# Peptides against a protein of PDB entry 5HB3, part 2

Target 1, 150 residues: chain A of PDB entry 5HB3
Amino acid sequence: RQMQDRCMSEYNQRIRNAPEGSIDPFRMACYKIIGRCDLSNRSLDGLQTDVNDWIWLQFNLARETDRSLELAGESYGLAELQASIREIGLKHFPKTAAEDTNGSFGMFFYLQILAGMFEQAIAYLYPFSYVDAVHFAIALTYYGLLRPVD

## One batch from the design tools (peptide; made by RFdiffusion4, then SolubleMPNN; aimed at target 1 K91 H92 N102 M107; its pose is not in this set)

Design b1_p29_5_s2
Fold by OpenDDE base, seed 3:
Structure b1_p29_5_s2 (fold): chain B 150 residues (1-150), chain A 29 residues (1-29)
Amino acid sequence: as target 1 above (150 residues)
Amino acid sequence: SLEKEHEKFYELYEKVKEELDAKYRKLFA
């Protein structure tokens, strides 16, 4: 708590007093991750990131905390993130194998897995690659991450 | 590798980021 409060205080001070872009990007990342500062901007400008880094950040910032302790305006949990990923999938990714022209289905499958959407991920992958879907289903079931349908 | 495949779809990734950023701004405005 003390560390978080310190991060928040320093973040607010820096944002008010420092010129834009003058703060070290890594320091800003620490304020965001540890201090939960400025959750309206969940990107790390000035840092080299890939899809894995980005989704890791989203997962970290979406961790369920006691909502009663958070201001209502700063609430965006795992459920909301998963809903957003679903919406993004419907808009930007192929829904069937017939629609797949560039192989982008793999990226959406991966995003769903990283977001903990295991059942949906397997269901999505099935029409694109039956064999892969079965293999992942077996593995996820073994580790207790997938609820098998009887 | 899986990482290389994701790099190939960087443009799509950026679109996803833009969409989520817009959602965040709306939620916390």
Scores: peptide ipSAE 0.140, ipTM 0.686, DockQ to the pose 0.039
OpenDDE base, seeds 1, 2, 4, 5: peptide ipSAE 0.030, 0.033, 0.051, 0.110; ipTM 0.459, 0.504, 0.582, 0.640; seed 1 fails the geometry check

Design b1_p29_6_s2
Fold by OpenDDE base, seed 5:
Structure b1_p29_6_s2 (fold): chain B 150 residues (1-150), chain A 29 residues (1-29)
Amino acid sequence: as target 1 above (150 residues)
Amino acid sequence: DEEELEKALKERQEALEKLGKQIIADVSA
């Protein structure tokens, strides 16, 4: 709690008082990740990141806690992240094999798996690669992560 | 051949990186 309060204070002070362009983006990233500062901004300004860095950040910022126990004014858990991934899927990824041009379906499958959306991930992969979908379904079932449809 | 495969893989990687950046930009807006 004391560390979080200090991080919040320093973060707010720098945002308000630092000259434009003088803020170290890595320091601000540390305040966001460790101090949970400004959780409404789910990106790292001033840093070049790829999709792997982005998804890593989303998981670190997400918390599955009771909203009443979250010290941050905003709660963002796994459910909200899963909803965001669904929206990303609808906007940026092919829905059918005929729409796929660069094999981007694999990236969406990857994001769904990371977010624990196993049933949806397998269902999505199936029309693109039947063999791969079956192999993943077997593996996920073995580990108790895939619920069979009754 | 191996050279054609390498070229295709590089082009695919570049396309996926571009897509990743577009996704990040969209969700950050």
Scores: peptide ipSAE 0.337, ipTM 0.819, DockQ to the pose 0.735
OpenDDE base, seeds 1, 2, 3, 4: peptide ipSAE 0.329, 0.324, 0.327, 0.333; ipTM 0.816, 0.812, 0.815, 0.818

Design b1_p29_7_s3
Fold by OpenDDE base, seed 2:
Structure b1_p29_7_s3 (fold): chain B 150 residues (1-150), chain A 29 residues (1-29)
Amino acid sequence: as target 1 above (150 residues)
Amino acid sequence: MDAEHDKFYELYEKVKDELIEELKKWLES
C-alpha cells in the first residue's frame, strides 16, 4: 500500500510538472505495472512494444484487487479484460469459418483461454475446428475449468 | 476502451501471420 501510494504521488507529480516528452517511458511503465497508475490508458506509449507485450500488460493489470483500495476510475479487473476481449473479437476476428481467410480464429481462441473464458472459447472454436474444440473441451473438463453440462 | 482495442489490432496486424503459423503448430502437436 505504501509503495502504491508513493508511485501514484510520483506519477501525478510528473504528469503535471514534467515537460512533454521528458518522462522516461520505462519509468512510466513501472508506475503503471507496480503502482497501477492511470489504468484508463493501458498502452505503453513511447516504448517499442509488440502484441505479446500488450497481452502481457493487460493480464498483469487485470488483477483482482480489493476495490476498496482503488479509486473508482482506476479499477481494472478480470471482468473488464473479458469485456475488452469480447469487443475485440466482435470487431476484428472472424465470426464464421466462411469469414476466416488466414486462420486468425486461433488468436481469438487463445485470448479467450488466457482470460478464463473457457465456455465461450470452446463454442467459438467449434465451427472452425470441431476436432480441436472437442479435445480442448475434454482437457478443460479434466482440469475442472469447464463445467460439464449435466 | 476503443483506443485500446485499436492498439491491439495495430500490433496484431504486424505479426498475425507468424502468430497464426505458431498457433497452427501448437494445435497440431
Scores: peptide ipSAE 0.132, ipTM 0.685, DockQ to the pose 0.809
OpenDDE base, seeds 1, 3, 4, 5: peptide ipSAE 0.023, 0.018, 0.091, 0.079; ipTM 0.493, 0.410, 0.638, 0.646

Design b1_p29_8_s4
Fold by OpenDDE base, seed 5:
Structure b1_p29_8_s4 (fold): chain B 150 residues (1-150), chain A 29 residues (1-29)
Amino acid sequence: as target 1 above (150 residues)
Amino acid sequence: MDAAVDRLLAEYHKKLEEKRKLEELLKEL
């Protein structure tokens, strides 16, 4: 807790007081990750990142803690992450196989799987790749992650 | 939605398209 508080203090101080361009983006990233600072901005500014970096950050920031225990009234958990992934899916990924032009459906499937959205992931994959969807469904069921409807 | 993720996904799609074009070119050779 003390370390987190210190990270937040330093993060906020630097954002407010540091001259433009003087902030080490890696240092700010450390504060973001360790301190969970400024959860309204869940990105690493000033760093070259990709979708994998983004999703990794989201999972590191997400906590399944009581919102009442979150510092400064900021809350970010798995539910919020899942909501974000749904929004991303609606905006950036094909909804049908006919809309798929570049094979990006696999990335959205991947994001859903990472976020524990197993039923949605399988349902999404099915029209793009029947065989793969069935194999993943079997595997997920075997591990108790996908519950067959009785 | 975070503007950052929008940019990242735009770049992702761009890279996929570039890859697709390259693969098509390679198939013609």
Scores: peptide ipSAE 0.436, ipTM 0.851, DockQ to the pose 0.739
OpenDDE base, seeds 1, 2, 3, 4: peptide ipSAE 0.427, 0.435, 0.420, 0.435; ipTM 0.847, 0.850, 0.845, 0.851

## One batch from the design tools (peptide; made by RFdiffusion4, then SolubleMPNN; aimed at target 1 N41 R42 K91; its pose is not in this set)

Design b1_p30_1_s1
Fold by OpenDDE base, seed 4:
Structure b1_p30_1_s1 (fold): chain B 150 residues (1-150), chain A 30 residues (1-30)
Amino acid sequence: as target 1 above (150 residues)
Amino acid sequence: SAAEARQQAVEQHWQEVAEEVAKELKEKAA
């Protein structure tokens, strides 16, 4: 708790007092990941990240276990991440094969899978690639991650 | 390769998405 408080203090101080762009993005990342600072800002300015980096960050920021130790305003869990991914999908990814121009559906599928949104992921993939959806469904079912609809 | 080109296209799309998401998050936080 003391470390977290110190981290928050340092973070806030730097955000308030440091010139724009002067804060090392990696340091900022450390404050977010370790110190749970400013979790409402889930993007890191000044870092070029790919999808893997982004999702990795989101997972690191998402913690379920020690909510009691986290400040009420700094709670971010898997549910919130899943909600965010859903929103991202609705806004920025193709909903149908006809809307797919770049094959980006796979990326959204990937994100959903990583976030544990298995049923939604399969449902999403199905209209784009029936074969792939079936294969993934079988695999997920085999591993007990997908509940068969009867 | 065609596969690499597609991957790059998808990654470029992600960058655009990420930027937009970042903007939205900032707007929600203000």
Scores: peptide ipSAE 0.312, ipTM 0.822, DockQ to the pose 0.593
OpenDDE base, seeds 1, 2, 3, 5: peptide ipSAE 0.301, 0.305, 0.306, 0.311; ipTM 0.815, 0.816, 0.816, 0.821

Design b1_p30_2_s1
Fold by OpenDDE base, seed 5:
Structure b1_p30_2_s1 (fold): chain B 150 residues (1-150), chain A 30 residues (1-30)
Amino acid sequence: as target 1 above (150 residues)
Amino acid sequence: MEREREERERREEEERAEEEFREELKAISS
């Protein structure tokens, strides 16, 4: 807690007092990841990041903590991450095989799997690749991760 | 020449799509 408070203090001081463009983006990233500062903004400005970097950051920031103990704006868990992935899926990724011009369906499937959205991931993959969907469904069922609907 | 142009255009489209996706990720995270 003491370390977190120090990180928050330094983070806030830098945001308020640093000249524009003088903030080291890597240092700010450290404050966000280690100090959990300003979790309302889960992006890293000034860094070239890809989807793997993004998802890694989201998982590092996500915590399954008692919401009653967290201050407003500091609560971010797996449920919020899953909601974000759903939102991304609705806006950016193809919904049908006919809409898939770039083969990007695999990335959305990957994101859903990482977020533990197994049933939705399989359901999404099925119209794009039947064989792959069946193989993943079998594997996920074997490990007890897929809940078959009775 | 035509193949090289097509490959360049494809790369530019892919880069644009990646950038658009990156901006969407930022928008959702903010």
Scores: peptide ipSAE 0.234, ipTM 0.684, DockQ to the pose 0.440
OpenDDE base, seeds 1, 2, 3, 4: peptide ipSAE 0.228, 0.227, 0.218, 0.220; ipTM 0.677, 0.676, 0.672, 0.673

